Peptides against a protein of PDB entry 5A53. Designs and how they scored, part 47

Target 1, 230 residues: chain A of PDB entry 5A53
Amino acid sequence: LVENVKQALFIPGQSCNKNLHDIMVDLSALKKPDMKRFNRKNDIHPFEDMSPLEFFSEKNDCSLMVLMTSSKKRKNNMTFIRTFGYKIYDMIELMVADNFKLLSDFKKLTFTVGLKPMFTFQGAAFDTHPVYKQIKSLFLDFFRGESTDLQDVAGLQHVISMTIQGDFQDGEPLPNVLFRVYKLKSYKSDQGGKRLPRIELVEIGPRLDFKIGRIHTPSPDMVTEAHKKP

## One batch from the design tools (peptide; aimed at target 1 D141)

Design b2_p20_5_s2 (made by RFdiffusion4, then SolubleMPNN; its pose is not in this set)
Fold by OpenDDE base, seed 2:
Structure b2_p20_5_s2 (fold): chain B 230 residues (1-230), chain A 20 residues (1-20)
Amino acid sequence: as target 1 above (230 residues)
Amino acid sequence: SRSDLYEEELKAFEELLALL
């Protein structure tokens, strides 16, 4: 069964700046070869009119989209969009904090294109809170896809870590999500004739702290249709 | 601290590997 790997489309919005462009390039590099990027800015306002995104989803055969915009209210905003049948399923605004690091800020390591990452999630809210559940689902869908064959584990080279920045109570602003990418290094330690595998993680970037913005949740009908395996 | 986050992430990774 050829696993239908979801294709991603990265779209610079009209207000896309240099920082967002650089972030787009680096984040999209983790999605290669299953990624397209537009070179031209597009005037898209997904929370006002979703029709242009549905058109791009269909035209490019991409069920994942990321719109790059920036304003005073929503600085360094990455709107992540998923489609089902080329219709909008869900959307979430994730604003990148100014403390971001690019791939160029880290030691260049050899990387094989097309290997699936492992994920780690830190924070109970990823399993209980609806917004963080959506974020978890989105990033798993974006970078891992639906099925992880055990064969993908044999080729494991990197880990994506997502951490909720601190505790929060109901009615409080949602804490940021810390996005980190690590390369796996395995060492064979020969201690006393027992080779204990030592595993080290080396950060490779990008480093992104996401502030949560606006959210569009799917209709109950779309949830039911999207969970129907053909 | 950055160190604390790394240790938690490493531990979570080791736990994930133990499930494989």
Scores: peptide ipSAE 0.024, ipTM 0.615, DockQ to the pose 0.059
OpenDDE base, seeds 1, 3, 4, 5: peptide ipSAE 0.017, 0.023, 0.023, 0.022; ipTM 0.503, 0.608, 0.610, 0.576

Design b2_p20_5_s3 (made by RFdiffusion4, then SolubleMPNN; its pose is not in this set)
Fold by OpenDDE base, seed 5:
Structure b2_p20_5_s3 (fold): chain B 230 residues (1-230), chain A 20 residues (1-20)
Amino acid sequence: as target 1 above (230 residues)
Amino acid sequence: SRSDLYEEELKKFEELLKKL
């Protein structure tokens, strides 16, 4: 089964700053080779007019988009957009907290481009709460594409961990999502003539804490159509 | 602590690897 790998387009908005650009570069590096980046800033306001994004989706053949904007109200805002048939399916604003770490902040490790990450999700709300279900779905779509039954363990290089930061009740602000990236290191420990494979996780970055912003949910009709495609 | 979260993530990952 040839996985239809979804292509991603990273778009600097008009208000994109250096920090957000650096975050964009590092996050998009995890999507290589299946990503494009615009070098020019674009004046796009997706919650006011979605038409420019639909145009870019079609023109670039990208079903995934990330708009990079920053304002006083929405600092370091990454708007994640998915399209279906080049029409907006869903959108979510994820604002990166100021405590972010770039790839340069971690030990440089060898990385093979194009290997699919394994995902881990921490927090029951990823399976029960509509917003966190959307986030889970989005990131799975973004980095793994359609789930192949055959996880080639031999090709496992890195793990993306997503954690809901704390518990919350109904009516409370939604906790941040902690995004972490780890590289798998296999060590052969020779203990007493038995080689036991030891696997360690080493954080490689970027480290991003996402504050949840505005959301656009798909229409019931679009949900039905999107699930009909095998 | 951030360290505690890492250990918990690592443990969950090790448990996942044992199921593979």
Scores: peptide ipSAE 0.021, ipTM 0.571, DockQ to the pose 0.058
OpenDDE base, seeds 1, 2, 3, 4: peptide ipSAE 0.019, 0.018, 0.020, 0.019; ipTM 0.499, 0.497, 0.530, 0.507

Design b2_p20_5_s4 (made by RFdiffusion4, then SolubleMPNN; its pose is not in this set)
Fold by OpenDDE base, seed 1:
Structure b2_p20_5_s4 (fold): chain B 230 residues (1-230), chain A 20 residues (1-20)
Amino acid sequence: as target 1 above (230 residues)
Amino acid sequence: SKSDLYEEELKQFEELLSLL
């Protein structure tokens, strides 16, 4: 079965600045080769009118989109959009905190393009809380797609770690999600004539702390359609 | 076996991830 890898489209909004552009470039590099980027700014306001995104989804055959916008209220905002049948399934605003690090801030390590990352999720809310469940689902869809072949683990070179920054109670602001990317370094340890592989994790970037913004949840009908196994 | 190396690598990886 040819894995239908979901294609991503990165869209600079009208308010996209240099920092957001750099973040876009670095994050999208992790999605290569299954990524397109627009070079031109587009005036899109997805929470006001979703039609332009549905149009772009269809025209570019991309079920994943990321809109890059920035304002005083929503600084360094990455709106992640998923479509189903080129219709908006869900959306979430993830604002990158100012403490971000780019790939250039880390030791340049070569990685093979097209290998799927392993994911780790730290925080029980990723399995229980609707918003964090959506984030988990989104990032898994974004970088791994639907199929996990055993071959993907044999080719494991990098890990994406997502951590909920602290505990929270009902009615409290949702903690940030800490996005980290690590490369696996395998060392041949010669311990007692048994070459046991030693694995070390090296952060490669980007380093992003996501503040959660606005969310659009899928309609019950779209949830049903999206879960219909063909 | 290649299988044993893979399971050990996975285990070490999981252990490392638990420390992050």
Scores: peptide ipSAE 0.019, ipTM 0.503, DockQ to the pose 0.074
OpenDDE base, seeds 2, 3, 4, 5: peptide ipSAE 0.016, 0.019, 0.018, 0.018; ipTM 0.489, 0.560, 0.553, 0.555

Design b2_p20_6 (made by RFdiffusion4)
Pose (drawn by RFdiffusion4):
Structure b2_p20_6 (pose): chain A 225 residues (1-189, 195-230), chain P 20 residues (1-20)
Amino acid sequence: LVENVKQALFIPGQSCNKNLHDIMVDLSALKKPDMKRFNRKNDIHPFEDMSPLEFFSEKNDCSLMVLMTSSKKRKNNMTFIRTFGYKIYDMIELMVADNFKLLSDFKKLTFTVGLKPMFTFQGAAFDTHPVYKQIKSLFLDFFRGESTDLQDVAGLQHVISMTIQGDFQDGEPLPNVLFRVYKLKSYKSRLPRIELVEIGPRLDFKIGRIHTPSPDMVTEAHKKP
Amino acid sequence: SYTFNELMKALSEANNAHLP
């Protein structure tokens, strides 16, 4: 009954550069094998015209899309896009801060591609705040991959950790979201003692513009059998 | 820091999360 794994399409925008491309490559690796990359630049402006994104979603059968854009106003801009029936469901701009680390900045460890990641979300706002609820929903939907009734404990390899940069009060600017990836190590103490090793990429997301779905589309996308 | 049970619970929740 459940759908196939959602496919991701990574799209370099007109203003995409090499540094932003490196971020795309390393992040796209976490999506393997359910990912496609475009090599050319495309003149796409999602908050001016959504038509091209819906076109690429249909013709490539990708319900998850990431546009790469950079200007001084919005530097290292990653626009995450989800579609339903090849129409736009929601969009959010996540801009990467300059303190980012790539896979090259971390010791390369053995890594089995295609395993179900584990998630941890730190921050009460992930459950109550509309903006952060969308981010939690986005990254769960984006990286969880295959749904299954069966889980091999040996397959529990890595965790995707997302942390809000401190608590905040209403009216203040929205804190960044800290994207971290760790590999698990376990030791004997039955329950194991767990330790973590960072494998990257390390990304601090600055929150930009947001598009939310209409109530009608929410009803259809979240319809229950 | 994390426990094995916490990770297993979080994994179950993420696997069964109802999403668009």

Design b2_p20_6_s1 (made by RFdiffusion4, then SolubleMPNN; from b2_p20_6, 6 letters changed)
Fold by OpenDDE base, seed 2:
Structure b2_p20_6_s1 (fold): chain B 230 residues (1-230), chain A 20 residues (1-20)
Amino acid sequence: as target 1 above (230 residues)
Amino acid sequence: SYTWEELLKSLEEANNADLP
């Protein structure tokens, strides 16, 4: 069963700035060909009214959306939205820290468009804490593409690494999530007639440190419905 | 061709370089 690849829509909000535009371009390049971008700013406030996002989900047939906004309180804010049946399933604000790097900051490497990345998650909270579980689920949904057997390491071009920045206790602010993208390089070393494969990871960008903001979680009924439909 | 173990090791090395 070829699962239909989820389409993503990138939306510049009214407060979208140059940095967010550049981040949007670079992050959306990793989602090609399964991506649309709006060229015009849209006045959308998803935590006040979700109706415009549901309308865009249906009109564009996109179950993934990213809204780009910036304010004094929520600088470089990427709101990630998932829909189910064109209704809001979940939302999370991920604010990009000022230390970000664009694809232009890295060595340009040739890559094949549409190859599925492997994911790695560092930090126990990705499997235990509700917020980090949502982040893990979101990014897997966003970049999974076709269900290829990820076991074929030979076809692997890209690795996306997500790391929780440090330990935390209950009641403490949630640590940032470090987003990194690597290209896999395989070398055949001919040492003494044994070809030892060597792997090198080369960072290709973008490099993003995400501060966690507001979250909308689905109702238990919506979770049950979403898990029943393949 | 490369092994899964070699990939994991390379990822651990790369991730450790990104942690302060």
Scores: peptide ipSAE 0.077, ipTM 0.724, DockQ to the pose 0.094
OpenDDE base, seeds 1, 3, 4, 5: peptide ipSAE 0.027, 0.064, 0.031, 0.138; ipTM 0.620, 0.707, 0.643, 0.767; seed 5 fails the geometry check

Design b2_p20_6_s2 (made by RFdiffusion4, then SolubleMPNN; from b2_p20_6, 6 letters changed)
Fold by OpenDDE base, seed 5:
Structure b2_p20_6_s2 (fold): chain B 230 residues (1-230), chain A 20 residues (1-20)
Amino acid sequence: as target 1 above (230 residues)
Amino acid sequence: SYTFEELLESLEEANNAELP
């Protein structure tokens, strides 16, 4: 079964500011063509009432949503939402630190629109810790795009790196997740008569450090239904 | 600098996840 590419909806909240708008534009550019953006601000409080998000999921046929809000307590907050059957599956608040860089802060490189980014994850907690497992799942799901065979080197243009910022122990605050986007540059080097392609990674932006906020986890029943392959 | 093979192996492992 070729799963249809999950569509993303970017929603400016009522408190969306210029910085969040710029971040939204740059991050959503990586999801093209499978992305919609609202131009109007919407008064949505997903941890108080999820019903407006379920309505938007269904109305726009988007199983991925990103709500852009900013407050003194939750500055530059990107709430990532997934739906299953247009019902809320999971949510996570990821607050962008003030040290962010936009695409305009990097050397403009030409890129092909619609190529799937591949991920790298740095930190064992992405496989063991429930919150980081959810983040890993979310970002893989968000950017999965078309199922391309990894063997098609010609289709590999972007690598997204996600790094847990340092080690942590039980009961400590969860470290930030460092989001970095690279373009692959392949160089044919003749070494000893074998052309081994050398790959260089060039950062292209955006550069985002995510502070983890509130989380909503799916019910066990929703997990079971969402993992049922037809 | 990653060899292409090292990068591919790392990418294959990192992207081999069951998704909802």
Scores: peptide ipSAE 0.266, ipTM 0.869, DockQ to the pose 0.546
OpenDDE base, seeds 1, 2, 3, 4: peptide ipSAE 0.155, 0.136, 0.028, 0.024; ipTM 0.810, 0.814, 0.628, 0.603

Design b2_p20_6_s3 (made by RFdiffusion4, then SolubleMPNN; from b2_p20_6, 7 letters changed)
Fold by OpenDDE base, seed 4:
Structure b2_p20_6_s3 (fold): chain B 230 residues (1-230), chain A 20 residues (1-20)
Amino acid sequence: as target 1 above (230 residues)
Amino acid sequence: SYTYEELLESLEEANNAKLP
């Protein structure tokens, strides 16, 4: 089954600054061609009123949205939103730390637009902890592209790596998620008997460390509906 | 041609060695 590729809409909020704009441009480049960007700032407060986002989801036929806002309390905040049937499914605030790097900070490597990334998730909590499960699910939905049964491995040129920054216990602040993008280089290994390729990873950017903010989780009914429709 | 699984395994090995 070819699943329809989820379209993404990037929305500058009223408080969107130059850094967030640059981050938006670079992150959205990874979602091409399945991406739209607004050029105008929009005054949206998703945790107060979700209705403008539902309207934009429907109007633009986008089931993925990213709202770019910045405040003293929530600096460099990327609110990731998913919709189902143009209704809010879930939301998560991911605040970009000041140590971010843009694509311009890396050696420009040509990449083919539209190739499926490979994913790596480092940290057991991505499979056990509800918040990190949501983050894993979100980024898979956001960047996985078309599901084709033919794993054309020849087209896998990029790796999206997500790492939980350290261990944590219950009741502790959730560690940051380290977002990294690599170009994959595979080489034939002449080492006798190992069928595994030699791999080299070259970081291509952007480099983003995400601090976790507010979360909206779907209702049990909406989870059930979303799992029934491929 | 390598399989997806072979690339993933090699990637996991490379990540365990070099990724933060």
Scores: peptide ipSAE 0.192, ipTM 0.775, DockQ to the pose 0.087
OpenDDE base, seeds 1, 2, 3, 5: peptide ipSAE 0.175, 0.169, 0.168, 0.018; ipTM 0.748, 0.762, 0.755, 0.507

Design b2_p20_6_s4 (made by RFdiffusion4, then SolubleMPNN; from b2_p20_6, 8 letters changed)
Fold by OpenDDE base, seed 1:
Structure b2_p20_6_s4 (fold): chain B 230 residues (1-230), chain A 20 residues (1-20)
Amino acid sequence: as target 1 above (230 residues)
Amino acid sequence: SYTWEELLQSLEEAQNAELP
């Protein structure tokens, strides 16, 4: 089975700053080797005109895109875009809070490039609420690509944890999504003559708290077409 | 082989360690 691993394109917008660039570098490092980055800033406003993104999707053969922009209203904004047949499927703005940590803020742990991370989602809304369902779908699609049924848990090196920051009611602002990346360390504990496998998680970064912004949901037709293709 | 429960527990411990 040739895993059709989805390729990601990271695009610095015109308003991309140093912090967003550093975040882009670190987040895109988790997507290696299936990642491209533009070195030049591009003036793209995806909620005004999506055509430039569709063009980039096709020309770069990337079904995943991340646009890096920053403004007073949308500071450290990462617009995640998915395409289907090089047409916009969905979009979501995820604004990185100022408390972010880069890979350089953590102890350099060697990691094997190309190992698929395990995902964990904390919060019932990831299964029930449309926005959090889209976020869950997006991040699973972004980092796993096609699901291999056999999670060889023994081969897992990384865990990506996504947590909804607190409870919310209808009409309240949507809580942030806490993005954390851990490396699994396997220890053999010799407790009481039984070698119990012990796992320790070590945070490796980046650490990102995502504030939810604007969303573009797929059209019913696009949903139908996306589900028809195996 | 690690159990899913051991992974979840390790995640809870790691998340709780972030809370001041």
Scores: peptide ipSAE 0.115, ipTM 0.730, DockQ to the pose 0.085
OpenDDE base, seeds 2, 3, 4, 5: peptide ipSAE 0.068, 0.025, 0.064, 0.063; ipTM 0.702, 0.615, 0.698, 0.691; seed 3 fails the geometry check

Design b2_p20_7 (made by RFdiffusion4)
Pose (drawn by RFdiffusion4):
Structure b2_p20_7 (pose): chain A 225 residues (1-189, 195-230), chain P 20 residues (1-20)
Amino acid sequence: LVENVKQALFIPGQSCNKNLHDIMVDLSALKKPDMKRFNRKNDIHPFEDMSPLEFFSEKNDCSLMVLMTSSKKRKNNMTFIRTFGYKIYDMIELMVADNFKLLSDFKKLTFTVGLKPMFTFQGAAFDTHPVYKQIKSLFLDFFRGESTDLQDVAGLQHVISMTIQGDFQDGEPLPNVLFRVYKLKSYKSRLPRIELVEIGPRLDFKIGRIHTPSPDMVTEAHKKP
Amino acid sequence: YEVEEEHEEKLLELSEEVLS
């Protein structure tokens, strides 16, 4: 009854550069094998015209899309896009801060591609705040991959950690979201003692513009059997 | 959607238990 794994399409925008491309490559690796990359630059402006994104979603059968854009006003801009029936469901701009680390900045460890990641979300706003609820929903939908009734404990290899940069009060600017990836190590104490090793990429997301779905589309996308 | 949501809840619960 459940759908196939959602496919991701990574799209370099007209203003995409090498540094932003490196971020795309390393992040896209976490999506393997359910991922496609475009090599050319495309003149796409999602908050001016959504038509091209809907076109690419249909022709490539990708319900998840990431546009890469950079200007001084919005540097290292990653616009995450989800579609329903090849129409836009929601969009959010996540801009990467300059303190980012790539896979090259971390010791390369053995890594089995295609395993179900574990998630940890740190911050009360992930459950109550509309903006951060969307981000939690986005990254769970984006990277969880295959749904299954069966889980091999040996397959519990890495965790995707997302932390809000400190608590905040209403009216203040929205804190960044800290994207971290760790590999698990377990030791004997039955329950094991867990330790973590960072494998990257390390990304601090600055929140930009947001597009939310209409109530009609939410009804269809979240319809229950 | 309901079955998918249930799988997500199970994944999050399992992640919490493993990482505790």

Design b2_p20_7_s1 (made by RFdiffusion4, then SolubleMPNN; from b2_p20_7, 6 letters changed)
Fold by OpenDDE base, seed 3:
Structure b2_p20_7_s1 (fold): chain B 230 residues (1-230), chain A 20 residues (1-20)
Amino acid sequence: as target 1 above (230 residues)
Amino acid sequence: YALEEEYTERLLKLSEEVLS
């Protein structure tokens, strides 16, 4: 079964800066080899006009896109876009907090390109709240894809952790989502003749705290069509 | 930081369950 791995396109917006570029490079490294990056800035405003994104989706055959922009109101903004049939399905703005860490801030570990990550989601809202459900769906779609191959589980070396930063009530601002990436290290421990594997998690980066911004939800018709094609 | 430590412990437990 040829895994229909979704391709991602990373797009620097007109306001993309060095920090966003570095974040883009590091985050896109986790999507290798199934990613493309534009080297040129593009003047795209997805919440005003989605047509340029649909054009890029079709021309690059990418169903996942990330637009990198920054303004006073939306600093370090990563707009995640999904398309279906090269039409916009959904969008979400995730603004990276200033406390971010790049891959260079962590110990360089060799990783095999193409290994699928495991996911952990901390916070009940990932299953109940529509915004966090969209975030969960997005990141699963972005990094895991539609692969059902159980053989890949044995090769899993990376864990992507997403945590809702604290509890919240209805009407309160939505807490940030803490994005962390770990490598699993297994050690052989000989304790009393029973080899219990000791597993350690080593953070490898990037470390990103996402503030939630604007959201575009799919039309009911698009939801129905997207679920018809497994 | 306390929240991250708690989540790290939970992740470790989860990793043990997945690899067991």
Scores: peptide ipSAE 0.023, ipTM 0.571, DockQ to the pose 0.049
OpenDDE base, seeds 1, 2, 4, 5: peptide ipSAE 0.021, 0.023, 0.021, 0.020; ipTM 0.625, 0.585, 0.591, 0.573; seed 1 fails the geometry check

Design b2_p20_7_s2 (made by RFdiffusion4, then SolubleMPNN; from b2_p20_7, 8 letters changed)
Fold by OpenDDE base, seed 3:
Structure b2_p20_7_s2 (fold): chain B 230 residues (1-230), chain A 20 residues (1-20)
Amino acid sequence: as target 1 above (230 residues)
Amino acid sequence: WELEEAYVEKDLALSKEVLS
């Protein structure tokens, strides 16, 4: 089954600022060509009323959405939304820390658009803790291109790294998730007549540290429907 | 609730510059 590539819609909220706009541009560039952006601010409060997002999902045929908002309590907030059948499946607030870096802060590197990134996840909680499992699922779903059985390893150019910032115990605040993007560079090293390919990772940006905010989890019924392979 | 057109020319230019 060739799963259709999920389309993403980036939405500036009413409180969207320049920093969030720049972050939106850079993050959405990684989703090209499977991305749309709104140019106007939209007054959307997804944890109060989800109907506008469901409307946008249907009208734009996008199962992935990112709402950009900022307040004193939730600064640089990216609300990631997934829909199933144009209905809200899940939502998570990820607030970008002030130490973010844009693509312009890194050395410009040419890359082919449309290649699937490889993901790396650091932290056991990505497999065990429900919130981090949702984050892992979300980002894999967000940047997953066409499921071609031919993982052309030869086409691997990008690595997305997600790291849980430190250990935590039950009842403690959830550590931030460190989002990093790297380009793979291969160098031919002539060592002793054996050409060993040297692979180096070069950070290309953006660099984002995500603080976890509010979460909406899917209903058990929606989970069952979403896992039904057509 | 108008379908907003997807791309600001400036945003496209910035993304192209980073991708080049």
Scores: peptide ipSAE 0.026, ipTM 0.513, DockQ to the pose 0.026
OpenDDE base, seeds 1, 2, 4, 5: peptide ipSAE 0.017, 0.031, 0.030, 0.019; ipTM 0.502, 0.526, 0.504, 0.466; seeds 2, 4, 5 fail the geometry check

Design b2_p20_7_s3 (made by RFdiffusion4, then SolubleMPNN; from b2_p20_7, 8 letters changed)
Fold by OpenDDE base, seed 4:
Structure b2_p20_7_s3 (fold): chain B 230 residues (1-230), chain A 20 residues (1-20)
Amino acid sequence: as target 1 above (230 residues)
Amino acid sequence: WELEEEYTKRLLELSKAVLS
C-alpha cells in the first residue's frame, strides 16, 4: 500500500518575524516537494480556536501544518499540527532557542529532493514519556515520506537527529529537543583489498533547539480511528 | 558541545553499521 505522502502547510501567524520566516523557509526545504507555504500572515490562535486550522487542512489537502508565531511569552514558536480527516488530531508548541543556525550558516551541500531521511532519536524518554513519544511520532510523520521498501540503502543521503537535552525527573521542566540534520558522505578508502567505504556525517542545517510548550492530545476515539490500518 | 560531539560520533557509528 503506497501510503500517500502527507502534505505540509506552513502558515505565518500575525506575529511572524524575519527570523521565523527564515527558519520556516529552511525547515520547509526538507519537506519539498510535499510542502505549501502561505505568503500572507494569518491571525490564528490554535489553542483558543482550532476551526481555522481545520479549514486550512481541508482547503489545502494538508494533514500537517506549522504555525509560526512569536511573543514575549512564546518566542520563536512553531506550533506543529496534525489532522485526521481534516480534524485536529494533535498539536504541540516547539519554541526555537536563539542559538539557531540557518542553512546559510553551513557549507552548501546539494541533496536530492524526495529522498527519505534516516532518523535517530537519542534519549530513553522518546520511547517512554508521552510528550516525547508525541514529538517522535510527529517528526516521523512529518519527514518520513512514502513507506517504500528501503531496498536502496544507497538512496539514504541525510539523517535527521533528535536529542533530548539531558536527564529529567517527574515534575521537572521538560528538557529541550535538539534538532540536527546531517548529510552522509561516502569516501572510497583505497585501504588495501577490503574497500570499506568511509562514511562521514556532515551537518547541513538547520540547527534548532526546541523548547516544549503547550500540547493538545487526541481523544481516545481519534487515536483508535487513526491507527486503524485499512 | 561535548554532548553534540558524542551524539555525532554515535550517529557516525550507526551510519556505518547501516551501510556496511
Scores: peptide ipSAE 0.025, ipTM 0.598, DockQ to the pose 0.050
OpenDDE base, seeds 1, 2, 3, 5: peptide ipSAE 0.017, 0.017, 0.024, 0.023; ipTM 0.539, 0.532, 0.597, 0.583

Design b2_p20_7_s4 (made by RFdiffusion4, then SolubleMPNN; from b2_p20_7, 7 letters changed)
Fold by OpenDDE base, seed 5:
Structure b2_p20_7_s4 (fold): chain B 230 residues (1-230), chain A 20 residues (1-20)
Amino acid sequence: as target 1 above (230 residues)
Amino acid sequence: YALEEELEKKDLALSEQVLS
C-alpha cells in the first residue's frame, strides 16, 4: 500500500512573531517538498472554532496543519492539527521554549532535500501515556514520507530525536519534549591501515524544546474510521 | 537501544547547553 504522503500547511496566526516565523521556516524545511506556507497572518483560534482549519485543510488538500501563535500564556505556540476527511482529527499545542536554536545557529551541512528522516523516541511514556503517544503519532505522521519498504539505510542522512525531559508521575506536569535533528556523518578512520567506518551524529538544527499545551483528542468514531483506511 | 540511549543523553545535554 503506497501511503500517500501527507501534505502540511503552516499557518501564521495573528500573533505570529519573528521568532515563530523563523521556527516555522526551519521546521517546515524538514517537510519539503510536502509543505505549504501561508504568507499572511490568519486570525484562527482552533480551540474555540475549528471550522476555519477544516476549510483550509480541504482548500489546500492538507491533512497536516501547524498554526503559529504567541501570547503571554502560550508563548511560541505551535498548534499541530491533523485532519481526517478534512475534519479535525486531533490537535496539540507545543510551545517552543526560549532556548530554541535555528538552523542559522549551526554550521551549514549539505543534506539532500526529500530524504526521510529516521525518528527515535526516548521515554517510555511515548508508548504508554496518551499525550506522548499522540505526540509520537503526530510526528511520525508528519514527517513520514513515502513508506518505501526499503528504507535504504544507505540513504539515511539525518535523525530526528525526540526525548521526554525527565521522568514524571501521574498528576505531575508533563515534561517537555526535546526535539533535535542530527546528521549522520560517516568518517573513515584510518586506524593502522584498517578503515573502520565511524558514524558521528552532528546536530544540524533546529533545536526545539516543546512544552505541552492544550490537546484535542479524536472521537472514538473518528479513531475507528482513521484506522480503517489503509 | 544503544543509539537511543546516546541520543537521550545528547538531547538532554543540549537542552542545557548554549551554543557558544
Scores: peptide ipSAE 0.412, ipTM 0.853, DockQ to the pose 0.042
OpenDDE base, seeds 1, 2, 3, 4: peptide ipSAE 0.407, 0.410, 0.408, 0.029; ipTM 0.852, 0.854, 0.853, 0.674

